# Ledger of designs, part 6: peptides against a protein of PDB entry 4DOW

Target 1, 157 residues: chain A of PDB entry 4DOW
Amino acid sequence: TFSWVGRPLPNRKQFQQMYREICMKINDGSEIHIKVGQFVLIQGEDNKKPYVAKLIELFQNGAEVPPKKCARVQWFVRFLEIPVSKRHLLGRSPPAQEIFWYDCSDWDNKINVETIIGPVQVVALAPEEVIPVDQKSEETLFVKLSWNKKDFAPLPP

## One batch from the design tools (peptide; aimed at target 1 W75 V77 I116)

Design b1_p10_4 (made by RFdiffusion4)
Pose (drawn by RFdiffusion4):
Structure b1_p10_4 (pose): chain A 157 residues (1-157), chain P 10 residues (1-10)
Amino acid sequence: as target 1 above (157 residues)
Amino acid sequence: PLQFIRPPLH
């Protein structure tokens, strides 16, 4: 379950209250803070890996009744979310830990915070950097490129 | 967690 942490940010949109942070309680019993700018795994279909997204806004949406806790995200896509016909354009076989900045506005970016599984570490690498492949049997995901429905391209600014 | 669904890319 989720609760807001502290006061809302200075108001921006009507009927919404924005927060820098959200508190998530687990059945391990502990509390975890997830902040705007951090990444989350978002529950998709039961037979697939979670979506990955960067939290760009956290908000209480008064336009829904009853009101809900929501997030706007920047999506990332997994390699399997890229059309099979386009995968060769990458020119290599990406590891499972590699993901792609999704640079397109076609998919909506608002989610209910209850779809959040939890935080995930996502790291930007230069194109020439190699993914570890180091130990921790890492839970970290790495991003080198964006995908725009057409081609792989550099990470935006 | 609740499910969130997106359409596939074409």

Design b1_p10_4_s1 (made by RFdiffusion4, then SolubleMPNN; from b1_p10_4, 9 letters changed)
Fold by OpenDDE base, seed 4:
Structure b1_p10_4_s1 (fold): chain B 157 residues (1-157), chain A 10 residues (1-10)
Amino acid sequence: as target 1 above (157 residues)
Amino acid sequence: AEKYLLPEET
């Protein structure tokens, strides 16, 4: 279950209440707090790794019946989400922990918070920096480049 | 990828 933390933030959007933080209750009864600006794993398709995104807004959408707890996100993509025909543009075989900043606006960036699996650590690196790869774990993800459906590029600021 | 594509992009 998900519940808002704190008071709504001021905003001018009709039918929306914005928040800075949300509480995620885990099966064992413990709670995890997630804030705007943090990175999250989002439920993907069967037999696929979770999606990765950065939270940019948390809001309750009062235009829906019943009201929905939502988030606006900046998407990342895993290498396997890149079309096979374009993967060669990277010029290397990335480690499993590498993700890419999705630099396009063709994807819906609104999600239901119920699709959030949990927080994840994402570390930005320079291209020359070595990714400390753990083949048995994916606790930390790393981003060096962006992907804009045409080519890979330096990471946006 | 088809992840969360807008209807006009599908």
Scores: peptide ipSAE 0.039, ipTM 0.638, DockQ to the pose 0.138
OpenDDE base, seeds 1, 2, 3, 5: peptide ipSAE 0.036, 0.037, 0.037, 0.037; ipTM 0.673, 0.687, 0.692, 0.691

Design b1_p10_4_s2 (made by RFdiffusion4, then SolubleMPNN; from b1_p10_4, 8 letters changed)
Fold by OpenDDE base, seed 2:
Structure b1_p10_4_s2 (fold): chain B 157 residues (1-157), chain A 10 residues (1-10)
Amino acid sequence: as target 1 above (157 residues)
Amino acid sequence: AEKYLLPPET
């Protein structure tokens, strides 16, 4: 169950009410609050690891019937999401905890909040910084590079 | 879009 936290933020978009924070109530009754700017795991395809994204906007979309709780996201990609033929461009075998900033506009960046599994920590690193690898790959993810479907590049600002 | 193809659950 998802519910908005706080009042709608001022905006000029018709049919949209923007929010800063959303509350996710899980099965045991506990609540997790997720804010714009935080990172989340999003339900993936069957037998696939969850997608990773940064929340850019939270909004209720009144243009849909019925209105839907939505988010605008910046996508990340896992290494295994990169086409097999392009993986060699990285020039190394990344640890399981490394993800990449998706630097393309071809993917729909609007999601339904109901597909959010939960929050995740994402840490940006400089190229020379070592990724501290642990057994819990979903505990903390690390990003050094972007991926634009053609090549890897330095992380965008 | 290639990535996000999941329909609403409700």
Scores: peptide ipSAE 0.042, ipTM 0.698, DockQ to the pose 0.092
OpenDDE base, seeds 1, 3, 4, 5: peptide ipSAE 0.040, 0.041, 0.033, 0.032; ipTM 0.691, 0.689, 0.682, 0.663

Design b1_p10_4_s3 (made by RFdiffusion4, then SolubleMPNN; from b1_p10_4, 9 letters changed)
Fold by OpenDDE base, seed 3:
Structure b1_p10_4_s3 (fold): chain B 157 residues (1-157), chain A 10 residues (1-10)
Amino acid sequence: as target 1 above (157 residues)
Amino acid sequence: AEKYLLPDAT
């Protein structure tokens, strides 16, 4: 169950109410609050790892019938999401905890909040910094580079 | 193609 936290933020978009925070109630009765700017895991395809995204906007879309609780996100990609023919461009074998900033606009960045699995920690690192490998997968993810479907590049400032 | 296909509400 997802519910908005607080009053809607002022905005000019018709049929949309924007929010800063959403409450996720899970099966054991506990609550997780997720805010704009945080990173989340999104339900992926069957037998695939969850997608990783940064929350950019939380909004209820009244233009849909029925109204939907939605989010706009900045996508990240896992190494295995990159085409096999282009993985060599990285020039190294990344650890499982590394993700990449997706620097393209060809993907829809609107999601249903119902597909949010939960929050995840994403840490930006300089290329020379070592990614810790003694932590559990999905506990903390690390990003050093962007991917634009053509090549890898340093993270934008 | 879009990365994420929105599922029906559950």
Scores: peptide ipSAE 0.045, ipTM 0.666, DockQ to the pose 0.086
OpenDDE base, seeds 1, 2, 4, 5: peptide ipSAE 0.040, 0.040, 0.036, 0.035; ipTM 0.706, 0.706, 0.674, 0.689

Design b1_p10_4_s4 (made by RFdiffusion4, then SolubleMPNN; from b1_p10_4, 7 letters changed)
Fold by OpenDDE base, seed 1:
Structure b1_p10_4_s4 (fold): chain B 157 residues (1-157), chain A 10 residues (1-10)
Amino acid sequence: as target 1 above (157 residues)
Amino acid sequence: AEKYLLPPLT
């Protein structure tokens, strides 16, 4: 169950109410609050790992009937989401915890909040920094580079 | 191809 936290933010978009925070109630009755700017795991396809994204906007889309709770996201991609023919462009075998900033606008970045599995920690690293693989950081994902469907590039500042 | 095509879970 998802519910808005706080009152709507000022905006000029018709049929949309913007929010800063949403409450996710999980099975045991506890609540997880997720805010704009945080990173989330999103339900993936069958037999695939969840998608990773940064929340850019939280909004109720009143143009739909009934209104839908939605989010606008910045996508990340896992290495295995990159086409096989282009993976060699990385020049290395990345650890499982590495993800890449998707630097294209061709993907739909509107999601239903119901597809959010939960929050996840994403840490930006410089190219020379080592990705920790210890148990304490096993749930943390790391990003060093962007992917624009043509090549890998330094992470946007 | 679009990355996100999943329907609502509930």
Scores: peptide ipSAE 0.047, ipTM 0.726, DockQ to the pose 0.089
OpenDDE base, seeds 2, 3, 4, 5: peptide ipSAE 0.046, 0.046, 0.045, 0.046; ipTM 0.723, 0.722, 0.724, 0.729

Design b1_p10_5 (made by RFdiffusion4; failed a check: a repeat of another design)
Pose (drawn by RFdiffusion4):
Structure b1_p10_5 (pose): chain A 157 residues (1-157), chain P 10 residues (1-10)
Amino acid sequence: as target 1 above (157 residues)
Amino acid sequence: PKQFILPPLE
């Protein structure tokens, strides 16, 4: 379950209250803070890996009744979310830990915070950097490129 | 967690 942490950010949008941070309680009993700018795994279909997204806004949406806690995200896509016909354009076989900045506005970016599984560490690498492949049997995901429905391209600014 | 679904890319 989720609760807001502290005061809302200075108001921007009507009927919404924005927060820098959200508190998430687990059945391990503890509390975890997830901040705007951090990444989350978002529950998709039961037979697939979670979506990955960067939190760009956290908000209480008064336009829904009863009101809900929501997030706007920047999506990332997994390799399997890229059309099979387009996968060769990458020119290599990406590891499972690699993901792609999704640079397209076609998919909506608003989610209910109850779809959040939890935070995930996502790291930007230069194209020539190699993914570890280190130990920790890492839970970290790495991003080198964006995908725009057409081609792989550099990470935006 | 609740499910959130996006369409497949084409």

Design b1_p10_5_s1 (made by RFdiffusion4, then SolubleMPNN; from b1_p10_5, 7 letters changed)
Fold by OpenDDE base, seed 1:
Structure b1_p10_5_s1 (fold): chain B 157 residues (1-157), chain A 10 residues (1-10)
Amino acid sequence: as target 1 above (157 residues)
Amino acid sequence: AEKYLLPDAE
């Protein structure tokens, strides 16, 4: 169950109510609050790891009937989401914790909040920084580069 | 949301 936290943010978008925070109530009754700017795991296809995204907007889409709780996201990609024929362009074998900023606009970046599995920690690193693979950072994902379907590049500023 | 590229089977 998802519910808005706080008052709607001022905006001029017709049919949309913007929010800063949403509450996700899980099965045991506990609550997880997720804010714009945080990173989340999004439900993927069967037998696939969850997608990774950064929350850009949280909004209720009043243009839909009935209104839906939605999010606008910046997608990341896991290495295994990159076509096999292009993976060599990275020039290295990335650790499992590495993800890439998706620098294209061809993917729909609107999601239903019900597809959010939960928050995840994503840390941006410089290219020369080593990705820690210790047990303490097991659940942390790291991003150094962007992927634009053609090549890898430095992260957007 | 659907992605254009799908990951390999895991």
Scores: peptide ipSAE 0.039, ipTM 0.705, DockQ to the pose 0.142
OpenDDE base, seeds 2, 3, 4, 5: peptide ipSAE 0.039, 0.038, 0.038, 0.021; ipTM 0.702, 0.706, 0.703, 0.572

Design b1_p10_5_s2 (made by RFdiffusion4, then SolubleMPNN; from b1_p10_5, 6 letters changed)
Fold by OpenDDE base, seed 3:
Structure b1_p10_5_s2 (fold): chain B 157 residues (1-157), chain A 10 residues (1-10)
Amino acid sequence: as target 1 above (157 residues)
Amino acid sequence: AEKYLLPPAE
């Protein structure tokens, strides 16, 4: 169950109400609050790891019938999401915890909040920094580079 | 549209 936290933010967009925070109530009755700017895991395809994204906007879309709770996101990609023919461009074997900033606009960045699994920690590192060994790969993810379907590049400052 | 094609969770 998802519910908005607080009052709608000032907004000019017709049929949309924007929010800063959403409450996610999970099966055991506990609540998790997720805010704009945080990173989240999003349900992936069957038998695949969840997608990773940064929340850019939270909004209720009244243009849909019925209205839907939505989010706009910045996508990340896991190494295994990159085509096999392009993986060699990285020049190294990345650890499981490494993800990449997706620097393309060909993916729809609007999601239904119902597909959010929960928050995740994403840490940006300099290229020379070593990714620490983690007991759980999904506990903390690390990003050093962007991927634009052509090549890897340093993260923008 | 390329990545996010999943329907809303029930």
Scores: peptide ipSAE 0.044, ipTM 0.702, DockQ to the pose 0.078
OpenDDE base, seeds 1, 2, 4, 5: peptide ipSAE 0.041, 0.043, 0.035, 0.035; ipTM 0.691, 0.700, 0.685, 0.666

Design b1_p10_5_s3 (made by RFdiffusion4, then SolubleMPNN; from b1_p10_5, 8 letters changed; failed a check: a repeat of another design)
Amino acid sequence: AEKYLLPDAT

Design b1_p10_5_s4 (made by RFdiffusion4, then SolubleMPNN; from b1_p10_5, 7 letters changed)
Fold by OpenDDE base, seed 5:
Structure b1_p10_5_s4 (fold): chain B 157 residues (1-157), chain A 10 residues (1-10)
Amino acid sequence: as target 1 above (157 residues)
Amino acid sequence: AEKYLLPPAT
């Protein structure tokens, strides 16, 4: 169950109400608050790891009937989501915790908040920094590079 | 547009 936290932010979009924060109620009755700017795990396909994204905007889409609670995101991509023929361009075998900033606009960046599994920690590292091996997968993810479907590159400014 | 085609988790 998802519900908005706080008052809607001022905007001039006719059918959209924007928010800074959303509340996710879990089965045990506890609540997790997620804010714009935080990172989340999003439901993936069968037998695939969840998608990773940064929340850019939270809004209720009143143009749909019934209205939907939505978010706009910046996508990250896991190494295994990259085509096999392009993986060699990284020049190394990344740990499972490494993700890449997706630097393309071909993916739809609008999601339904009901697909959010929960928050996740994402840490940006310099290329020369070492990713800790003792950390569990899905607890903390690390990003060093971007991926634009052609090559890997330094993170955007 | 191939990545996010999943229905809500609920």
Scores: peptide ipSAE 0.040, ipTM 0.710, DockQ to the pose 0.095
OpenDDE base, seeds 1, 2, 3, 4: peptide ipSAE 0.039, 0.040, 0.038, 0.034; ipTM 0.704, 0.702, 0.690, 0.698

Design b1_p10_6 (made by RFdiffusion4)
Pose (drawn by RFdiffusion4):
Structure b1_p10_6 (pose): chain A 157 residues (1-157), chain P 10 residues (1-10)
Amino acid sequence: as target 1 above (157 residues)
Amino acid sequence: AAPPVVLPPQ
């Protein structure tokens, strides 16, 4: 379950209250803070890996009744979310830990916070950097490129 | 609980 932490950010959008942070309680019993700018795993279909997204906004949406806790995200896509016909354009076999900045506005970016599984560490690498492949049997995901429905390209600014 | 997010294929 989720609760807001502290006061809302200075108001921007009508009928919404924005927060820098959200508190998430687990059945391990503890509390975890997820901040705007951090990444989350978002529950998709039961037979697939979670979606990955960067939190760009956290908000209480008064336009829904009853009101809900929501997030706007920047999506990332997994290699399997890229059309099979386009995968060769990468020119290599990406590891499972590599993901792609999704640079397109066609998919809506608003989610209910209850779809959040939890935070995930996502790291930007230069194209020439190699993914560890280190130890921790890492839970970290790495991003080198964006995908725009047409081609792989550099990470935006 | 909210339903899981489903995005269409590209």

Design b1_p10_6_s1 (made by RFdiffusion4, then SolubleMPNN; from b1_p10_6, 3 letters changed)
Fold by OpenDDE base, seed 3:
Formats: sequence, structure tokens, C-alpha cells
Structure b1_p10_6_s1 (fold): chain B 157 residues (1-157), chain A 10 residues (1-10)
Amino acid sequence: as target 1 above (157 residues)
Amino acid sequence: MAPPVVLPAA
């Protein structure tokens, strides 16, 4: 289950209450707090790997009945989520830990917080930096480039 | 690419 942490942030959007932090209660009774700006894993289809996203906004959508706890996100894509015909544009075989900043607006960036599996660590690297492939970092994802459906490019500032 | 289909977490 998910619950808001703290008081709503001041905003003038009708039917929306914005928050800085949300609490995720796990099966064992423990709680995980997730804040705007953190990275999360989003439940994928079937047995596919979870989607990766950065939280931009947390808000309650009061236009729905009952109100829905939502998030606006910046999407990242895994290499295998990129069309097969375009993968060669990378010019290398990326490690499984590499993800890419999705630099397109065609994806719906609003999600229900119920789809959040949990937090994940994402580290931005310069192009010349090597992605470490050790067991200590097996759960860490790395981003060096963006993907705009046409080509790979340096990360946005 | 079409928007991803996200499923509620168990």
C-alpha cells in the first residue's frame, strides 16, 4: 500500500494535490520512503524486466473517483527495449546494467504509484567512464546516453 | 514507441 508523507505542496492545479514523498509498505511490514527525484522500478508486462523511471512529480488525482495516487516520470529504456533495427546505432554491446535516457514525448509519463516495485540506484557516467561490472554493483544501473528514437546522444545537461 | 503498459505491483 501507498500513503502520502507530509503535507501537500502549494499548487494551483485543479483537482491535484502534489507531494514530495510517498511511503510504500511492503509485505514484511517494513516501509520504504520514495521521494521526487529518486529512481524507481515500474512493473513490466509478463516476465519482462521492470521499466526504469525517475520520479518528477507525486500527486493525487482528485478528478478520479476514488482519487488516485499518481506520479509523473522521466522514462529510461533498457537496450532490449530499443527496436532491433536501431540497436546497431550504439556501435557496441552494452552491459546489462546500462540504460538510456528516453528523450521523446510520445510515451505517457503519468503512472499509478501502485505500479512502483521499489527504488533503484541509477548512476550517470561520462562517455569515457567504464561501467563497472562487479557483484557489488549488480543492482546498480548506469546511464551514459540518451535515446530519441533516431539515434543515441550525450545525456541531457 | 507506444507508451509502456505498466501493471500494478503485487
Scores: peptide ipSAE 0.034, ipTM 0.693, DockQ to the pose 0.158
OpenDDE base, seeds 1, 2, 4, 5: peptide ipSAE 0.031, 0.030, 0.032, 0.032; ipTM 0.678, 0.668, 0.682, 0.685

Design b1_p10_6_s2 (made by RFdiffusion4, then SolubleMPNN; from b1_p10_6 with A1P Q10A)
Fold by OpenDDE base, seed 4:
Structure b1_p10_6_s2 (fold): chain B 157 residues (1-157), chain A 10 residues (1-10)
Amino acid sequence: as target 1 above (157 residues)
Amino acid sequence: PAPPVVLPPA
């Protein structure tokens, strides 16, 4: 269950109301508040790890019937989401906690908030920084590079 | 190209 937190932000879009924060109700009755700028896990296909995304915008789409709570996101990709034929371009075997900034516009970046599993911590690292490896947890993910379907590249400063 | 399939969590 998702509900908006606070009043709508100023917006000129006729059928959309933008928000800064959304509340996610968990099964045990507790609540998790997620804000624009935070990172989330998105439910993917069965037996596949969740997708990782950064929330860019939270909005209610009033043009839909019924109105839908939506988000616009910046996608990240896991190493295993990269085609097998291109993985060698990384030049190393990444730890499970490493993700990559998806630097392409071919993916739809609009999601329904009900696909959000929960928040996740994403930390940007310099190339020389070591990723703390814990194969039993995805509490924290790390990003060093972007992926544009052709090559890996350093993140902008 | 189509985006990846995203499903609501169970």
Scores: peptide ipSAE 0.026, ipTM 0.658, DockQ to the pose 0.161
OpenDDE base, seeds 1, 2, 3, 5: peptide ipSAE 0.026, 0.025, 0.024, 0.024; ipTM 0.650, 0.635, 0.634, 0.640

Design b1_p10_6_s3 (made by RFdiffusion4, then SolubleMPNN; from b1_p10_6, 3 letters changed)
Fold by OpenDDE base, seed 1:
Structure b1_p10_6_s3 (fold): chain B 157 residues (1-157), chain A 10 residues (1-10)
Amino acid sequence: as target 1 above (157 residues)
Amino acid sequence: PAPPVVRPPA
């Protein structure tokens, strides 16, 4: 169950109400609050690892019937999502914890909040910094580079 | 439940 926390933020978008925070209630009754700017795991297709994204906006879309709780996200990609023919461009074998900022506008950035599995920690590192390897690849993820479907590049500001 | 997110190839 997902519910908005707080009152809508000021915005001029017709049929949309924007929020800063959403509450995710889990089956055991516990609650996880997720805010704009945090990173989340998002449900993909079966047999695929969850997608990783940064929350950019949280909004209720009143243009839909019934209204939908939505999020706008910045996508990240796992190394295995990159086509096999282009993986060599990285020049190294990344640890499982490394993800890449998706630097393209061709993907739909809108999701249903119900696809959010939960929060995840993402740490930005400089290229020369060593990724601390953890047993649990989903505990902390690391990003050093962006991917724009052509090549890897330094992270955007 | 919402359907899973489907994205094109990266």
Scores: peptide ipSAE 0.560, ipTM 0.939, DockQ to the pose 0.907
OpenDDE base, seeds 2, 3, 4, 5: peptide ipSAE 0.560, 0.559, 0.556, 0.560; ipTM 0.939, 0.939, 0.938, 0.939

Design b1_p10_6_s4 (made by RFdiffusion4, then SolubleMPNN; from b1_p10_6 with A1S Q10A)
Fold by OpenDDE base, seed 2:
Structure b1_p10_6_s4 (fold): chain B 157 residues (1-157), chain A 10 residues (1-10)
Amino acid sequence: as target 1 above (157 residues)
Amino acid sequence: SAPPVVLPPA
């Protein structure tokens, strides 16, 4: 289950109440708090790895009946989510922990918070920085580049 | 019930 933490933030958007934090209550009774600006794993297709996203906004959409707890996100893509025909553009075989900033608008960036599996750590690196590789763990993901469906590009500083 | 699945457009 998901519940808002704290009071709504001031905003001028009609039918929306914005929040900075949401609480995930897990079956064992434990709670995980997720804030705007953090990264999350989002439920994907059955046999696919979860999607990765950065939370940009948390809001209740009052225009829907019943109101929905939603988030606006910045998407990231895994290497294997990139079309096979374009993967060669990277020019290297990335480690499993590398993800890419999705720099396109064709993906809807509004989600239902119910799709959130949990938080994940994402670390931005400069192109020349070496990604620490731990083949036994994907606890930390790393991003160096953006992907805009045409090519890879360095992240803005 | 399972949570909704987020699918990017094809």
Scores: peptide ipSAE 0.029, ipTM 0.649, DockQ to the pose 0.538
OpenDDE base, seeds 1, 3, 4, 5: peptide ipSAE 0.028, 0.026, 0.026, 0.026; ipTM 0.645, 0.650, 0.649, 0.653

Design b1_p10_7 (made by RFdiffusion4; failed a check: a repeat of another design)
Pose (drawn by RFdiffusion4):
Structure b1_p10_7 (pose): chain A 157 residues (1-157), chain P 10 residues (1-10)
Amino acid sequence: as target 1 above (157 residues)
Amino acid sequence: PLQFIRPPLH
């Protein structure tokens, strides 16, 4: 379950209250803070890996009744979310830990915070950097490129 | 967690 942490950010949108941070309680019993700018795994279909997204806004949406806790995200896509016909354009076989900045506005970016599984560490690498492949049997995901429905391209600014 | 669904890319 989720609760807001502290005061809302200075108001920007009507009927919404924005927060820098959200508190998530687990059945391990502990509390975890997830902040705007951090990444989350978002529950998709039961037979697939979670979506990955960067939290760009956290908000209480008064336009829904009853009101809900929501997030706007920048999506990332997994290699399997890229059309099979386009996968060769990458020119290599990406590891499972590599993901792609999704640079397109076609998919909506608003989610209910109850779809959040939890935080995930996502790291930007230069194209020439190798993915560890180091130990921790890492839960970290790495991003080198964006995908725009057409081609792989550099990470935006 | 609740499920969130997106359409596949074409």

Design b1_p10_7_s1 (made by RFdiffusion4, then SolubleMPNN; from b1_p10_7, 8 letters changed)
Fold by OpenDDE base, seed 5:
Structure b1_p10_7_s1 (fold): chain B 157 residues (1-157), chain A 10 residues (1-10)
Amino acid sequence: as target 1 above (157 residues)
Amino acid sequence: AKKYLLPDLT
């Protein structure tokens, strides 16, 4: 289950209450707190790896019936999400831990918080920095570049 | 839900 932490943030939106933090209570009764600005794994397609995103906003959408706990996100993409015909543009074979900042606005960036699996660590690196490869785990993800459906580019500062 | 028509992500 998901519940808001703290008081709603001031905003001028008629049907939305914004929050800084949400609490995710998992099966064993423990709680995980997730804040705006953190990175999360989001439920993907069946038998596929979860999506990766950065939380931009947390809000309750009162315009829906019943009201929904939602988030706005900045999407990342895994290399395998890049079309096969364009993967060569990277010029290298990335490790499994590398993700890319999605630099397009054509994807819906609103999610239901119920699709959040949990937090994940994302580390930004310079292009020349080496990604530490761990074949056993995908605990930490790394981002060097953005992807805009046409080409890869250095991350903006 | 799918955010895009995705290839194999496994």
Scores: peptide ipSAE 0.061, ipTM 0.731, DockQ to the pose 0.178
OpenDDE base, seeds 1, 2, 3, 4: peptide ipSAE 0.052, 0.061, 0.048, 0.051; ipTM 0.732, 0.745, 0.688, 0.720

Design b1_p10_7_s2 (made by RFdiffusion4, then SolubleMPNN; from b1_p10_7, 8 letters changed; failed a check: a repeat of another design)
Amino acid sequence: AEKYLLPDLE

Design b1_p10_7_s3 (made by RFdiffusion4, then SolubleMPNN; from b1_p10_7, 8 letters changed)
Fold by OpenDDE base, seed 5:
Structure b1_p10_7_s3 (fold): chain B 157 residues (1-157), chain A 10 residues (1-10)
Amino acid sequence: as target 1 above (157 residues)
Amino acid sequence: AEKYLLPPAT
């Protein structure tokens, strides 16, 4: 169950109400608050790891009937989501915790908040920094590079 | 547009 936290932010979009924060109620009755700017795990396909994204905007889409609670995101991509023929361009075998900033606009960046599994920690590292091996997968993810479907590159400014 | 085609988790 998802519900908005706080008052809607001022905007001039006719059918959209924007928010800074959303509340996710879990089965045990506890609540997790997620804010714009935080990172989340999003439901993936069968037998695939969840998608990773940064929340850019939270809004209720009143143009749909019934209205939907939505978010706009910046996508990250896991190494295994990259085509096999392009993986060699990284020049190394990344740990499972490494993700890449997706630097393309071909993916739809609008999601339904009901697909959010929960928050996740994402840490940006310099290329020369070492990713800790003792950390569990899905607890903390690390990003060093971007991926634009052609090559890997330094993170955007 | 191939990545996010999943229905809500609920």
Scores: peptide ipSAE 0.040, ipTM 0.710, DockQ to the pose 0.095
OpenDDE base, seeds 1, 2, 3, 4: peptide ipSAE 0.039, 0.040, 0.038, 0.034; ipTM 0.704, 0.702, 0.690, 0.698

Design b1_p10_7_s4 (made by RFdiffusion4, then SolubleMPNN; from b1_p10_7, 9 letters changed)
Fold by OpenDDE base, seed 2:
Structure b1_p10_7_s4 (fold): chain B 157 residues (1-157), chain A 10 residues (1-10)
Amino acid sequence: as target 1 above (157 residues)
Amino acid sequence: AEKYLLPEAT
């Protein structure tokens, strides 16, 4: 169950009410609050790891019938989401915790919040910084590079 | 879209 936290933010977009924070109620009754700017795991395909994204906007989409709670996201990509033929371009075998900033606009970046599994920590690192791999998987993910479907590059600003 | 093709929850 998802519910908005706080009042709608001022905006000029027709049919949209924007929010800063959303509450996710879990089966055990506990609640997790997720804010714009945080990172989340999003339900993936069957037998696939969850997608990773940064929340850019939270909004109720009144243009849909019925209205939907939505988010606009910046996608990240797991190494195994990179086409097999291009993985060699990284020049190294990344640890499982490494993800990549997706630097393309060809993916739909609007999601329904109901597909959010929960929050995740994402840490940006400089190229010279070492990813600590002696950690539980999915507790912390690390990003050093972007991926633009052609090559890897330094992180965008 | 290549990525987000999940159906809405019912």
Scores: peptide ipSAE 0.057, ipTM 0.707, DockQ to the pose 0.090
OpenDDE base, seeds 1, 3, 4, 5: peptide ipSAE 0.056, 0.055, 0.040, 0.040; ipTM 0.709, 0.708, 0.703, 0.705

